# Peptides against a protein of PDB entry 5FRP: the designs that were tried, part 47

Target 1, 225 residues: chain A of PDB entry 5FRP
Amino acid sequence: VEWTESIPQIIATREDISKELNQALAKTFIDSDPRVRRTSVMIFNKVPVTEIWKNITNKAIYTSLLHLAREKHKEVRELCINTMAKFYSNSLNEIERTYQNKEIWEIIDTIPSTLYNLYYINDLNINEQVDSVIFEYLLPFEPDNDKRVHRLLTVLSHFDKKAFTSFFAFNARQIKISFAISKYIDFSKFLNNQESMSSSQGPIVMNKYNQTLQWLASGLSDSTK

## One batch from the design tools (peptide; aimed at target 1 A169 W215)

Design b2_p25_5 (made by RFdiffusion4)
Pose (drawn by RFdiffusion4):
Structure b2_p25_5 (pose): chain A 225 residues (1-225), chain P 25 residues (1-25)
Amino acid sequence: as target 1 above (225 residues)
Amino acid sequence: EEEEEWEEHEEEWEEEFEELVEEWE
């Protein structure tokens, strides 16, 4: 850990080495101890994306980084999901493509598909995290009308069938969710004024809204929240 | 195996939504 903690500054201060470092971090990214794996992925977080692209070039680093996204260990998996997504975003907003660096890009480009494939594991927390992460770094809410799409295509550019089916299913749910929140408000407004304390639908509509709210809360990690 | 589990989960979710719509009708 002590050794792994020092790399970001070294990489940030010297290009003298990209050989031994690439040889070492590869082992450091698959070490048995999760602390070192965390401290390894923290590199992509602490040192700027450009210096990463410049200094570390070994194929195994990126594959291990993305590989850990499916890991049992939680603290590593979450930081991994966040990191490789923010990295994917920054890895397009700063670094162009040439004839030589494309060789590794096929990994940086399969990041969204890999991210979308996490939904298939069916974990509430992970689904929530991927949800949060995608709209934070991948498909941002800014800044304009045209580029969102221009990039959206680049995000969709490298998908497997699963990534598409899940990309679309996430969208198919959106309408059904909208049809829910809209009715949720249409039912929640029932308390604006006295419509039926026990009249028209008092004994029945309360247990439609009260039971309807559970449907939206069934997909969240903490439904009781 | 994971994809199958996900399809089953999609089906269950759709059934629950249909039931909810019926209750509203």

Design b2_p25_5_s3 (made by RFdiffusion4, then SolubleMPNN; from b2_p25_5, 17 letters changed)
Fold by OpenDDE base, seed 1:
Structure b2_p25_5_s3 (fold): chain B 225 residues (1-225), chain A 25 residues (1-25)
Amino acid sequence: as target 1 above (225 residues)
Amino acid sequence: SLWEEYEKNLKEEEEKWKKLEELLK
């Protein structure tokens, strides 16, 4: 753990990292101690993306990072999901594609597919996290149409059939949520009006309001778990 | 399989949505 914690500083200050150090770092991602794995993931958060690409040349490290998205330890998994999504976005923005880094890009380009495949775990907490990183890092709001389309095509370029299925389901769900929220607002306004509430439509709207809330709540994870 | 379970869940959720959507029309 202690030596791993020093790695960010080493990467930030050195122009090259030895092959031996890369090999040693690769082993930390599969360490039995979750604290070691956590520390390893944090390297990608603490070190600028340009320095990571420059100094971490062992492809096994990147592959191992992606595998941690499915590990059993909740804290490490959650950290990994956020980390890889952010790293993907930063890489797209800051790293040029060259012949020398082609093999690493082949791994990094699979991050979107890796994330969308997490929906098949059927865990509400994981689903919420994946939703969040999609909005924040994978497909952020972009007012420029050409840039938005280019990013979308880049994200989808390495999808398999399962990833596409999750992608379409995600988008459909967002539309449904938007509609439900709109109705919730309308019903809330109606119920807050005393005259409307006392009308014959009062009980009908109350029922619709309750059903809408129930549906919205069903998509939320249990905060106690 | 995880895939089969996911597809099942999607179908169930779609049915729930259709019921709500009909109510909200």
Scores: peptide ipSAE 0.383, ipTM 0.893, DockQ to the pose 0.821
OpenDDE base, seeds 2, 3, 4, 5: peptide ipSAE 0.383, 0.377, 0.383, 0.383; ipTM 0.892, 0.891, 0.893, 0.893

Design b2_p25_5_s4 (made by RFdiffusion4, then SolubleMPNN; from b2_p25_5, 16 letters changed)
Fold by OpenDDE base, seed 3:
Structure b2_p25_5_s4 (fold): chain B 225 residues (1-225), chain A 25 residues (1-25)
Amino acid sequence: as target 1 above (225 residues)
Amino acid sequence: SLWEEFEKKLEEENKKFEELEKLLK
């Protein structure tokens, strides 16, 4: 653990990391101790993306990172999902595609598919996290239409069939959620008006409000789990 | 399979939404 904790500093200070160090680091991602795995994932959060690409050349490290997205240990998994999404976005923004880094990009390009495939686990907590990282890192808001389209095409370019399916499902769900939220707002405004509440429509709107809330809540994870 | 479970979940979600939509529109 202590050794692994020192890795970010080493990567940040050294221009070249030895093959041996890369091999040792690769082993930490599959360590039996979740603390070691967590620390290893944190390297990707603590070290600038450019330095990671420069110094971490063992493809097994990247592959192992992606595998942790399905790890049983919740905290490590959650950290991994956020980390890999952010790393993907940063890589797209800052790392040029070259012949030398082609093999690593082949792995990194699978991150979107990896994330979208997590929807098939049917876990509400995971779904919420995937939703979050999609909006924050994979398909962030971009006012420039060309850039937005380019990003979208980039994300989709390496999708497998399952990822495409989940992508479409996700989008459809977002539309539905948007509709429900819009109605929630409308009903809330109505219910906040005393004159409206005293009208014949009061009970009807209250019922609709409750149904809307129920539907919205059904999509939320249990915070106790 | 995970896929089958996903499809089932989607179907259930769609049904619930359709019911809601009918109520709210």
Scores: peptide ipSAE 0.158, ipTM 0.746, DockQ to the pose 0.825
OpenDDE base, seeds 1, 2, 4, 5: peptide ipSAE 0.150, 0.146, 0.148, 0.148; ipTM 0.739, 0.731, 0.734, 0.733; seed 4 fails the geometry check

Design b2_p25_6 (made by RFdiffusion4)
Pose (drawn by RFdiffusion4):
Structure b2_p25_6 (pose): chain A 225 residues (1-225), chain P 25 residues (1-25)
Amino acid sequence: as target 1 above (225 residues)
Amino acid sequence: EEEEEWEESEEEFEEEFEEWLESLE
């Protein structure tokens, strides 16, 4: 851990080495101890994306980084998901493509598909995290009309069938969710004024709204929240 | 295995949504 903690500054201060470092971090990314794996993935977080792209070039680093996204260990997996997504975003907003660096890009480009494939594991927390992460770094809410799409295509550019089916299913759910929140408000407004304390639908509508709110809460990690 | 589990989850979600539609009626 002590050794792994020092790399970001070294990489940030010296290009003298990209050989031994690439040789070492590869082992550091698959160590038995999760602390070192975490401290390893923290590199992609602490040191700027450009210096990563310049200094570390070994194929195994990126594959291990993305590989850990499906790991049992939680603290490593979450930081991994967040990191490789913010990295994917920054790895397009700063670094162009040439004839030589494309060789590794096929990994940086399969990041969204890998991210979308996490939904298939069916975990509430993970689904929530991927949800939060995608709209934070991948498909941002800014800044304009045209580029969102221009990049949306580049995100969609490297998908497997699963990534598409899940990409679309996430969208198919959106309408059904909208049809829910809209009715949720249409039912929640029932308390604006006295419509039915026990009149028209008092004994029935309360237990439609009260039971309807559970449907939206069934997908969240903490439904009781 | 993951695809099957996900399909089952989609089916369950659809069933619950249908039941909810019925209850709205």

Design b2_p25_6_s2 (made by RFdiffusion4, then SolubleMPNN; from b2_p25_6, 16 letters changed)
Fold by OpenDDE base, seed 3:
Order: C-alpha cells, then sequence, then structure tokens
Structure b2_p25_6_s2 (fold): chain B 225 residues (1-225), chain A 25 residues (1-25)
C-alpha cells in the first residue's frame, strides 16, 4: 500500500518509468486489497493525463482500470467510473493519436462503450453515476456545433450493439425527464397560487403533481443502499 | 442474461412513462 501511494509522485516527477514499475503497477489493479486498488485508480486522478500517457505504457494497466468499472467494492467501482470517464475526456482533449500510442487508444476508445454497458446491470445507483459522467465528461455541453458533433461521433464510433441500445434508451429517458421536470415546475407554480388551488382544477393538478413527482423519484437510487 | 433483463426494464419504464404521459397531456 505504501509503495502504491508513492507512485503518483514518481510518475509526476520522473520522465521515464521503468518497465518493471509498469508491471508492478499493473498488479496493484488486481490486488485483493480494495485499498490498493483504490490507490491505483487514484493515480489517474492525481497525475496529469499527459504524464499518464507518457509513463504508463503497459496496456494491461488500462485494461485493468476499465475492468474495475464492474468491481464489487462500491467505493472502488464508483471511483473507477468517474476516473475513467474523466480520463477519456482529458485524453480526447490533450492526447494526439500517434502510431506509438495506438494500442493504448484502442483500449481508451472502449471507455464509452464500457460505461454505457453498465446500464445493463440495472442498478439505479450505477445508472445515476453513468448519467452523471456522461454529462460531465463524455458528452459535455459544447456551444460549438462542429466540436459537439465531432465529440458525439467519436464517442459512438466504437460502440457495440449493447452500447447503442443503452445510448438510445438514455437519450429517450432524458427527453422524458426534461418533459416531466417542465411539468413539475408548471404544477408547482399552479399549486403555489391560492386562487388556482381553490379552482376546480386544483385537485386535478395536485394529482398530476404527485404522479409526476413519483415518476421522477422512481428513477432515483436509494441513498441508504 | 443482462441484455434480457435490460430489455424487460425498458419495457416497464416505457409502460410507466406512457401512463404518466397520458396524464400530463
Amino acid sequence: as target 1 above (225 residues)
Amino acid sequence: SLEKEFEEQLKKEKEEWEKLEELLK
């Protein structure tokens, strides 16, 4: 554990990390101790993306990182999902595609598919996290249309069939949520007006409000789990 | 399979949405 904790500093300060160090690091991602795995994932958060690409050349490390997205240990899994999404985004923004890094890019390009495949687990907590990282890292708001389209095409270019299916489902759900939220706001305004509440429409709107809220809440994970 | 379970979940979600959508129109 102590050795693993020192790795971020080593990567950040040294220009060349030995093959042996890469091999040792690869083993930490599959360590039986979740603390070791967590520390290993944190390397990708603490070290600049350019330094990661420069110094971590063992493809097994990247593959192992992606595998942790399905980790049984909740904390490690959640950290991994956020980390890999952010790493993907940063890589797209800062790392050029070259012959030398082609093999690593082949792995990194599967991150979107890996994330979208997590929807098939049908876990609300995981779904929420995937939604979050999609908005924050994979498909962030981009005012430039060309850049936005390019990013979208990049994300989709390596999708498998399952990822496409979940992608379409996700988008459809977002549209529905947006509509429901819009209605929720309208109903809230109505219910906040005493004259409106006293009208014949009062009970009707109250019912719609409750049903809308119930539907919205059903998509949320239980914070106690 | 995970795929089958996902499809079933999507079906349930669709049904729930359709009920709400009808109410909200």
Scores: peptide ipSAE 0.330, ipTM 0.867, DockQ to the pose 0.783
OpenDDE base, seeds 1, 2, 4, 5: peptide ipSAE 0.322, 0.324, 0.324, 0.326; ipTM 0.864, 0.864, 0.864, 0.864

Design b2_p25_6_s3 (made by RFdiffusion4, then SolubleMPNN; from b2_p25_6, 16 letters changed)
Fold by OpenDDE base, seed 3:
Structure b2_p25_6_s3 (fold): chain B 225 residues (1-225), chain A 25 residues (1-25)
Amino acid sequence: as target 1 above (225 residues)
Amino acid sequence: SLEEKFEERLKKEEEEWKKLEELLK
């Protein structure tokens, strides 16, 4: 653990890390101790993306990172999902595609598919996290239409069939949620008006409000778990 | 399979949405 904690500093200070160090780092991602695995994932958060690409050349490290998205240990998994999504986004923004890094890009390009495949786990906590990282890192708000389309195409270009299916479902759900939220706001305004509540429409709107909330809540994970 | 479970989930979600949508139109 102590050794692993020193790795970010080493990567940040050294221009090139040895093959041996890469091999040692690769082993930490599959360590039996979740603390070691967590620390290893944190390297990708603490070290600039450019330095990661420069110094981490062992493919096994990247593949292992992606595998941790399905880790049984909740904290490690959650950290990994956020980390890999952010790393993907940063890589797209800051790392050029070259002949030398082609093999690593082949792995990194699978991150979107890896994330969208997590929807099949049918876990609400995981689902929420995937939703979050999609909005924050994979398909962030982009006012430039060309950039937005390019980003979308990039994300989709390496999808497997399952990822595409989940992508479609996700987008459809977003539209539904947006509509429901809009209605929730409308109903809330109505219910906050005393004159409206005393009208014949009061009970009707209250029912719609409750049903809307119920539907919205059904998509949320149990915070106690 | 995970795929089958996902499809079942989607079906259920769609059914619940249709109920709400009808109410909210």
Scores: peptide ipSAE 0.386, ipTM 0.886, DockQ to the pose 0.729
OpenDDE base, seeds 1, 2, 4, 5: peptide ipSAE 0.383, 0.383, 0.383, 0.383; ipTM 0.885, 0.885, 0.885, 0.884

Design b2_p25_7 (made by RFdiffusion4)
Pose (drawn by RFdiffusion4):
Structure b2_p25_7 (pose): chain A 225 residues (1-225), chain P 25 residues (1-25)
Amino acid sequence: as target 1 above (225 residues)
Amino acid sequence: AEEAAALARKAAAGETGKFLAEAEE
């Protein structure tokens, strides 16, 4: 851990080495101890994306980084998901493509598909995290009308069938959810004024809204929240 | 409103995960 903690500054201060470091971090990314794996992925977080793209070039680093996204260990998996997504975003907003660096890009480009494939594991927390992460770094809410799409295609550019089916299913659910929140408000407004304390639908509509709110809460990690 | 939208997206992701898991069965 002590050794792994020092790399970001070294990489940030010297290009003298890209050989031994690439040789070592590869082992550091698959170590038995999760602390070192965390401290390893923290590199992609602490040191700027450009210096990563310049200094570390070994194929195994990126594959291990993305590989850990499916790991049992939680603290590593979450930081991994967040990191490789923010990295994917920054890894397009700063670094162009040439004839030589494309060799590794086929990994950076399979990041969204890998991210979308996490939904298939069917974990509330992970689904929530991927949900949060995608719209934070991948498909941002800014800044304009054209580039969102221009990049959206680039995100969709490298998908497997699963990524597409899940990409679309996430979208198919959006309408059903909209049809729910709209009715949720249409039911929640029932308390604006006295419509039926026990009249028209008092004994029935309360238990439609009260039971309807559970449907939206069934997909969240903490439904009781 | 932003927090509600985030919660709706999280709920959509949860429901999507359940549906996809069923589709694999």

Design b2_p25_7_s1 (made by RFdiffusion4, then SolubleMPNN; from b2_p25_7, 9 letters changed)
Fold by OpenDDE base, seed 4:
Structure b2_p25_7_s1 (fold): chain B 225 residues (1-225), chain A 25 residues (1-25)
Amino acid sequence: as target 1 above (225 residues)
Amino acid sequence: EEELLKLARQAAAGHTGKELAELEK
């Protein structure tokens, strides 16, 4: 643990981490002690993404990081899921694709698929976390439609079949939610108008409003439990 | 490619909807 805790400082101070250090670090990700694994994951949080890419060249480290998403130890798993999602996002934003880093990118590009595949575990806590990191890191809110689409296409470009299936199911639900929200807004606007409320459509819209609200509430409750 | 784009746009819209829902909480 202490050794692993020193790694961020070493990475920050040294331009080139030795192959031996990378190998040693790789072992920490598969250490039997969850504290060691946790500390290893934290390296990705403590060290800037650019420095990680520069200094961590052992593919096994990245692969092992991804594997920890299915870690038995809850804390390590949760940390890993957050870490890999964030790392993915940061990498997309800050790391250029080059010939030299192609092999690492091949691994990193599987992070979205790895995350979406976690839905098949059918664990509510995991699902919630994955939902969270998707919106926070993988597919963050972007007001520019083209950027959103581009990001989405980037994410999808490396999906396996299972991830696609999960993605489609997820998005189908999201589309429905979006539609419901739109209706909710429209109904709310209508109901806030006194003239409209006094019309023959008033009661009808009120009913639809309530139905929409209930539907939204039911959908959201599943995500908050 | 066009179909994928369409799907992506729909998905993006869906994600936006969810985010909006979270903001209304």
Scores: peptide ipSAE 0.010, ipTM 0.366, DockQ to the pose 0.050
OpenDDE base, seeds 1, 2, 3, 5: peptide ipSAE 0.006, 0.008, 0.009, 0.007; ipTM 0.348, 0.372, 0.376, 0.330

Design b2_p25_7_s2 (made by RFdiffusion4, then SolubleMPNN; from b2_p25_7, 11 letters changed)
Fold by OpenDDE base, seed 1:
Parts: C-alpha cells; sequence; structure tokens
Structure b2_p25_7_s2 (fold): chain B 225 residues (1-225), chain A 25 residues (1-25)
C-alpha cells in the first residue's frame, strides 16, 4: 500500500522534472552561444527517435530546431539541416500518429517544406546539402512502387506553395528517374523469365523496356551538360 | 531515458558539442 502511494508521487515528480528539463532545453536552442545551440541539435542525433518523442514534449523545442535551418552560423545550420531531415525520416518509420502526439506531428510534417524553402536563399552550398538530404532521408530509394508513392504523397501533402514550386523546379526530374528505374527493374525481372518472354505479353514488355531505357539515357545525358 | 536526461543537462550547462560527444564515449 505504501509503495502504491509512492508511485503517483514518483510519477508526478518525474513529470515535473521532465517539464523543467523541457523548459531548460527550449532555452538552449535559442542561446546566444552557437556552441550551446549545436549541442542542443546533437541531442536529436544521439538519442533514438522513440526516446525523443517520448521525453521531449515541449513543442517550442521542435519549432526552434526547424528555425535553426536558417541559422547564420554555418556549422549549426548544416548540422541542423542534416539532423532535421534524418529525424523526419526516422519519425515516419518508427513513430505512430496518435492523438497525444498530434501537435508535435503538425510541426514535424513541416520539415519537408522547411527544407525545400531553403532553395530560395540561392546559396550553392545550401542547395547541395538540401539535395543530399532529400535523396538520403526525405525521398530515399525504394524499390516498392506503392511504398515510394506513399512516401512521396506524405512529403507533398504538407507543402506550402513555395515548396511546391521548388519541388517541381529541382526534384521533379529526379522523381521521374526513380520511377523509371523501378520499372526497369521490373522489366528486367520479366525478361529474365523465359516463360514470360514466350507469352503474348513478351513483345509488349520489350517495347516498354526499350522506351524506358531510351528515356533514362536521355535524362543522364542532360545531367552531364 | 537516462541518456536523454544526461544530454539535456549538458546542453543546459552550455557544454560544447565536442564535450558532449566525449561524455557519450
Amino acid sequence: as target 1 above (225 residues)
Amino acid sequence: STELEKLARQAAAGHTGKELAKSLE
């Protein structure tokens, strides 16, 4: 009975400690010292995504993380861009959407838009970094067509108008390439099956395969110009 | 987690990223 009576107090104490910790962390993200801001961002890199979602409940921390993508300090900005992209990907893969975490998801779902909006800064280094994190974390290579489409739709569903414009300008071609590669793989598998080649569908698939190869070849030639 | 709390405390204390990394090793 005494143990049961102590549990609520322990939970309450832990909740209070957690609240104080969250408040303290929120301040570190906006600290005047870039070293403090850097250390704060590193928490999201070193702690598993599930633990972050469980223990960091102050929405201001997530908002502040996203704001650091436009940080003047180059090292902090670069770290933040990589961190937020990775965190977004990990969250999509490992965190379920619930009523309790809805407010945090509303912030996290803006990460793709936040990243694509960085193209308007017109900085070559930033552009290269954004390209890198898009292909590594936001729209990774996925051989399953349904999963790939679902991921794409998820990313696009929260875009603002500016992000859409950037997406079509910079990444539309890359997305088309990824779909073409997926089709190429499917066709290659079909062509390797002799039974399928002897079917009435064989010539049709071969024609589509050749068209896909021609399209891929033309796309690669433009990238070398 | 105990790890998150440790990292958060270090951040709040104004430790550099390098110092934090060393504390995790």
Scores: peptide ipSAE 0.102, ipTM 0.663, DockQ to the pose 0.017
OpenDDE base, seeds 2, 3, 4, 5: peptide ipSAE 0.090, 0.082, 0.039, 0.120; ipTM 0.666, 0.666, 0.623, 0.647; seed 5 fails the geometry check

Design b2_p25_7_s3 (made by RFdiffusion4, then SolubleMPNN; from b2_p25_7, 9 letters changed)
Fold by OpenDDE base, seed 2:
Structure b2_p25_7_s3 (fold): chain B 225 residues (1-225), chain A 25 residues (1-25)
Amino acid sequence: as target 1 above (225 residues)
Amino acid sequence: EEKLLKLARQAAAGHTGKELAEAEK
């Protein structure tokens, strides 16, 4: 009898502790020390997605995570971008949509928009990272057509207008890059042939080759930054 | 779950960024 009477108190205590922990954790995401913020983000990387959803119930934590994508500290920002993309993908794969977690999903569903909106910052490093996480986590290679379409529709279903615009711009850019690479290869093959180089087309192709290289290079970030 | 709780407890205890970073390892 005494044991049974203690159970509600224990449960209540655990809930209170959990709430306090969530509140404390929420504060760490906005800490002035970037090391603290970094560590906070790493929780999402080090803990299984199912456990995150189970134990982190304070929506402010998720909101704060998303905000770090635009923070000043480069390392934290980069970590955050990668983390949120991965977390989004894992959540889609492993977490069911329920009434209880609806509020959290409303935040998580904005991750694609959050990421695509980073293109408007017009930073080459950020752009490259966003490109990378799109291919790795948001829209990964999927041989099954139905699964691929379903994922695409899921990603797009919560886009804001700006994200949608960025999506089309991204796709257009990828096509252009692919085309440029193809041309580069063709020109390279042509120029490696002595007969072709000696032809009237030699100088023309050389010029196009150089232009193609310059264009491709212009889209790359400075690796030293 | 255990790792999450551990990290959360450390955060709640007001540990320094360095201590938190060490716990991440």
Scores: peptide ipSAE 0.032, ipTM 0.557, DockQ to the pose 0.017
OpenDDE base, seeds 1, 3, 4, 5: peptide ipSAE 0.024, 0.000, 0.009, 0.048; ipTM 0.543, 0.327, 0.357, 0.567; seeds 4, 5 fail the geometry check

Design b2_p25_7_s4 (made by RFdiffusion4, then SolubleMPNN; from b2_p25_7, 8 letters changed)
Fold by OpenDDE base, seed 2:
Structure b2_p25_7_s4 (fold): chain B 225 residues (1-225), chain A 25 residues (1-25)
Amino acid sequence: as target 1 above (225 residues)
Amino acid sequence: EEELLKLARQAAAGHTGKELAEAEK
């Protein structure tokens, strides 16, 4: 009897503790120390997605995570971008949409838009990172057509107008890059042939080769930054 | 879950940023 009477109190205490912990954790995401913010983001990397959804119920934490994608501290920002993309993908794969977690999903569903909107910052490092996480987490290689289409539709379904525009720009850029690489290869083959180089087309192809290289290089970030 | 709880408890206890960063390692 005494044991049974203690159960409600224990449950209540645990709930209270959980709430307090969530509140405390929410504060760490906005801490002035970038090390604290970094550590907070790392929670999403170290803890399984299912446990995150179970234990982190404060929506402010998720909102704060997304905001860190635009923070000034490079390391934290980069970590955040990678983390949120991965978390999004894992959530899609492992977390069911329920009435209880609807509010959190409303935030998580904005991750694709959040990421695509980073292109408007016009930073080459950020652009490269966003490109990377798109291929790795948002729209990964999927041989099954139905699954691929479903994922694509899911990603696009919550796009804002700006994200959609960025999506098209991204795709167009990828096509252009692919084409440029193809040209580069063709030109390289041509130029490696002595007979071809001695032809009237030699100088023309050399010029195109150089232009192609310059164009490809111009899209790359400075690795030293 | 354990790691989450650990870090959350540290945050709740008012640990320094340094201590939190060390806990990440």
Scores: peptide ipSAE 0.030, ipTM 0.564, DockQ to the pose 0.017
OpenDDE base, seeds 1, 3, 4, 5: peptide ipSAE 0.028, 0.008, 0.008, 0.038; ipTM 0.556, 0.373, 0.381, 0.533; seed 5 fails the geometry check

Design b2_p25_8 (made by RFdiffusion4)
Pose (drawn by RFdiffusion4):
Structure b2_p25_8 (pose): chain A 225 residues (1-225), chain P 25 residues (1-25)
Amino acid sequence: as target 1 above (225 residues)
Amino acid sequence: SFEKTLNEDFEDYVKELEELFEELE
């Protein structure tokens, strides 16, 4: 851990080495101890994306980084998901493509598909995290009308069938959710004024709204929240 | 009300889309 903690500054201060470091971090990314794996993925977080793209070039680093996204260990998996997504975003907003660096890009480009494939594991927390992460770094809410799409295509550019089916299913669920929140408000407004304390639908509508709110809460990690 | 959970609906959608892709192939 002590050794792994020093790399970001070294990489940030010297290009003298990209050989031994690439040789070492590969082992550091698959070590038995999760602390070192965390401290390893923290590199992609602490040192700027450009210096990563310049200094570390070994194929195995990126594959291990993405590989850990499916890991049992939680603290590593979450930081991994967040990191490789923020990295994917920054790895397009700063670094162009040439004849030689494309060789590794096929990994950076399969990041969204890998991210979308996490939904298939069917974990509330992970689904929540991928949800949060995608709209934070991948498909941002800014800044304009045209580039969102221009990049949206680039995000969709490297998908497997699963990534598409899940990409679309996430969208198919959006309408049904909208049809829910809208009725949720249409039911929640029932308390604006006295419509039926026990009249028209008092004994029935309360237990439609009260039971309907559970449907939206069934997808969240903490439904009781 | 609803008979299925939000996650079950999402799984069904994924299955249906996968079957449609297979039929198209």

Design b2_p25_8_s2 (made by RFdiffusion4, then SolubleMPNN; from b2_p25_8, 11 letters changed)
Fold by OpenDDE base, seed 3:
Structure b2_p25_8_s2 (fold): chain B 225 residues (1-225), chain A 25 residues (1-25)
Amino acid sequence: as target 1 above (225 residues)
Amino acid sequence: EFTKTLNEDFQEIVEKLEKEYEEEE
């Protein structure tokens, strides 16, 4: 643990990390102690993306990072999902594709597929987290149409079949959510009108309002779990 | 309109789309 905690500073200060250090770091990602694995993931959060790409050249480290997305330890898994999504986005923005880093990019380019495949686990907490990282890191809001399309194509270019399916399902769900929000607004307006509430439709709309809220809330994870 | 949970609806969509892709191959 202590050794792993020192790695961010080493990466930040040294221009060349030895092969031996990379090998040692690779082992920490598969350590039996979740604290060690957590600390290892945190390296990707604490060190600038440019320094990571420069100094971490062992492909096994990146592969191991991606595997932690399905980690049994909840805290490590959640950290990993956020970390890999952010790392992907930062890499797209800051790292050029070269012959030297091609093998690493082959792994990093699978991050979107890795994340979208998590929907098949059918876990509400995981689904919520994946939704969050999609909007925050994978497909963030971009007002420039060309940039938005380019990002989208980049994300989709390495999708496996299952990831494509999840992608389309995600979009379909977003349409349904949008519809539900629209209905929520309409019902709220109705319920705020005293004349409308006193009408025969008052109780009916109240019921629909509650159903809409319940449906929207069902997509939210329990913060206590 | 909203008889299922949001998560259930999503999983149903995933399963449906998965089957459609398998049938096209």
Scores: peptide ipSAE 0.209, ipTM 0.743, DockQ to the pose 0.860
OpenDDE base, seeds 1, 2, 4, 5: peptide ipSAE 0.157, 0.023, 0.035, 0.020; ipTM 0.712, 0.571, 0.612, 0.534

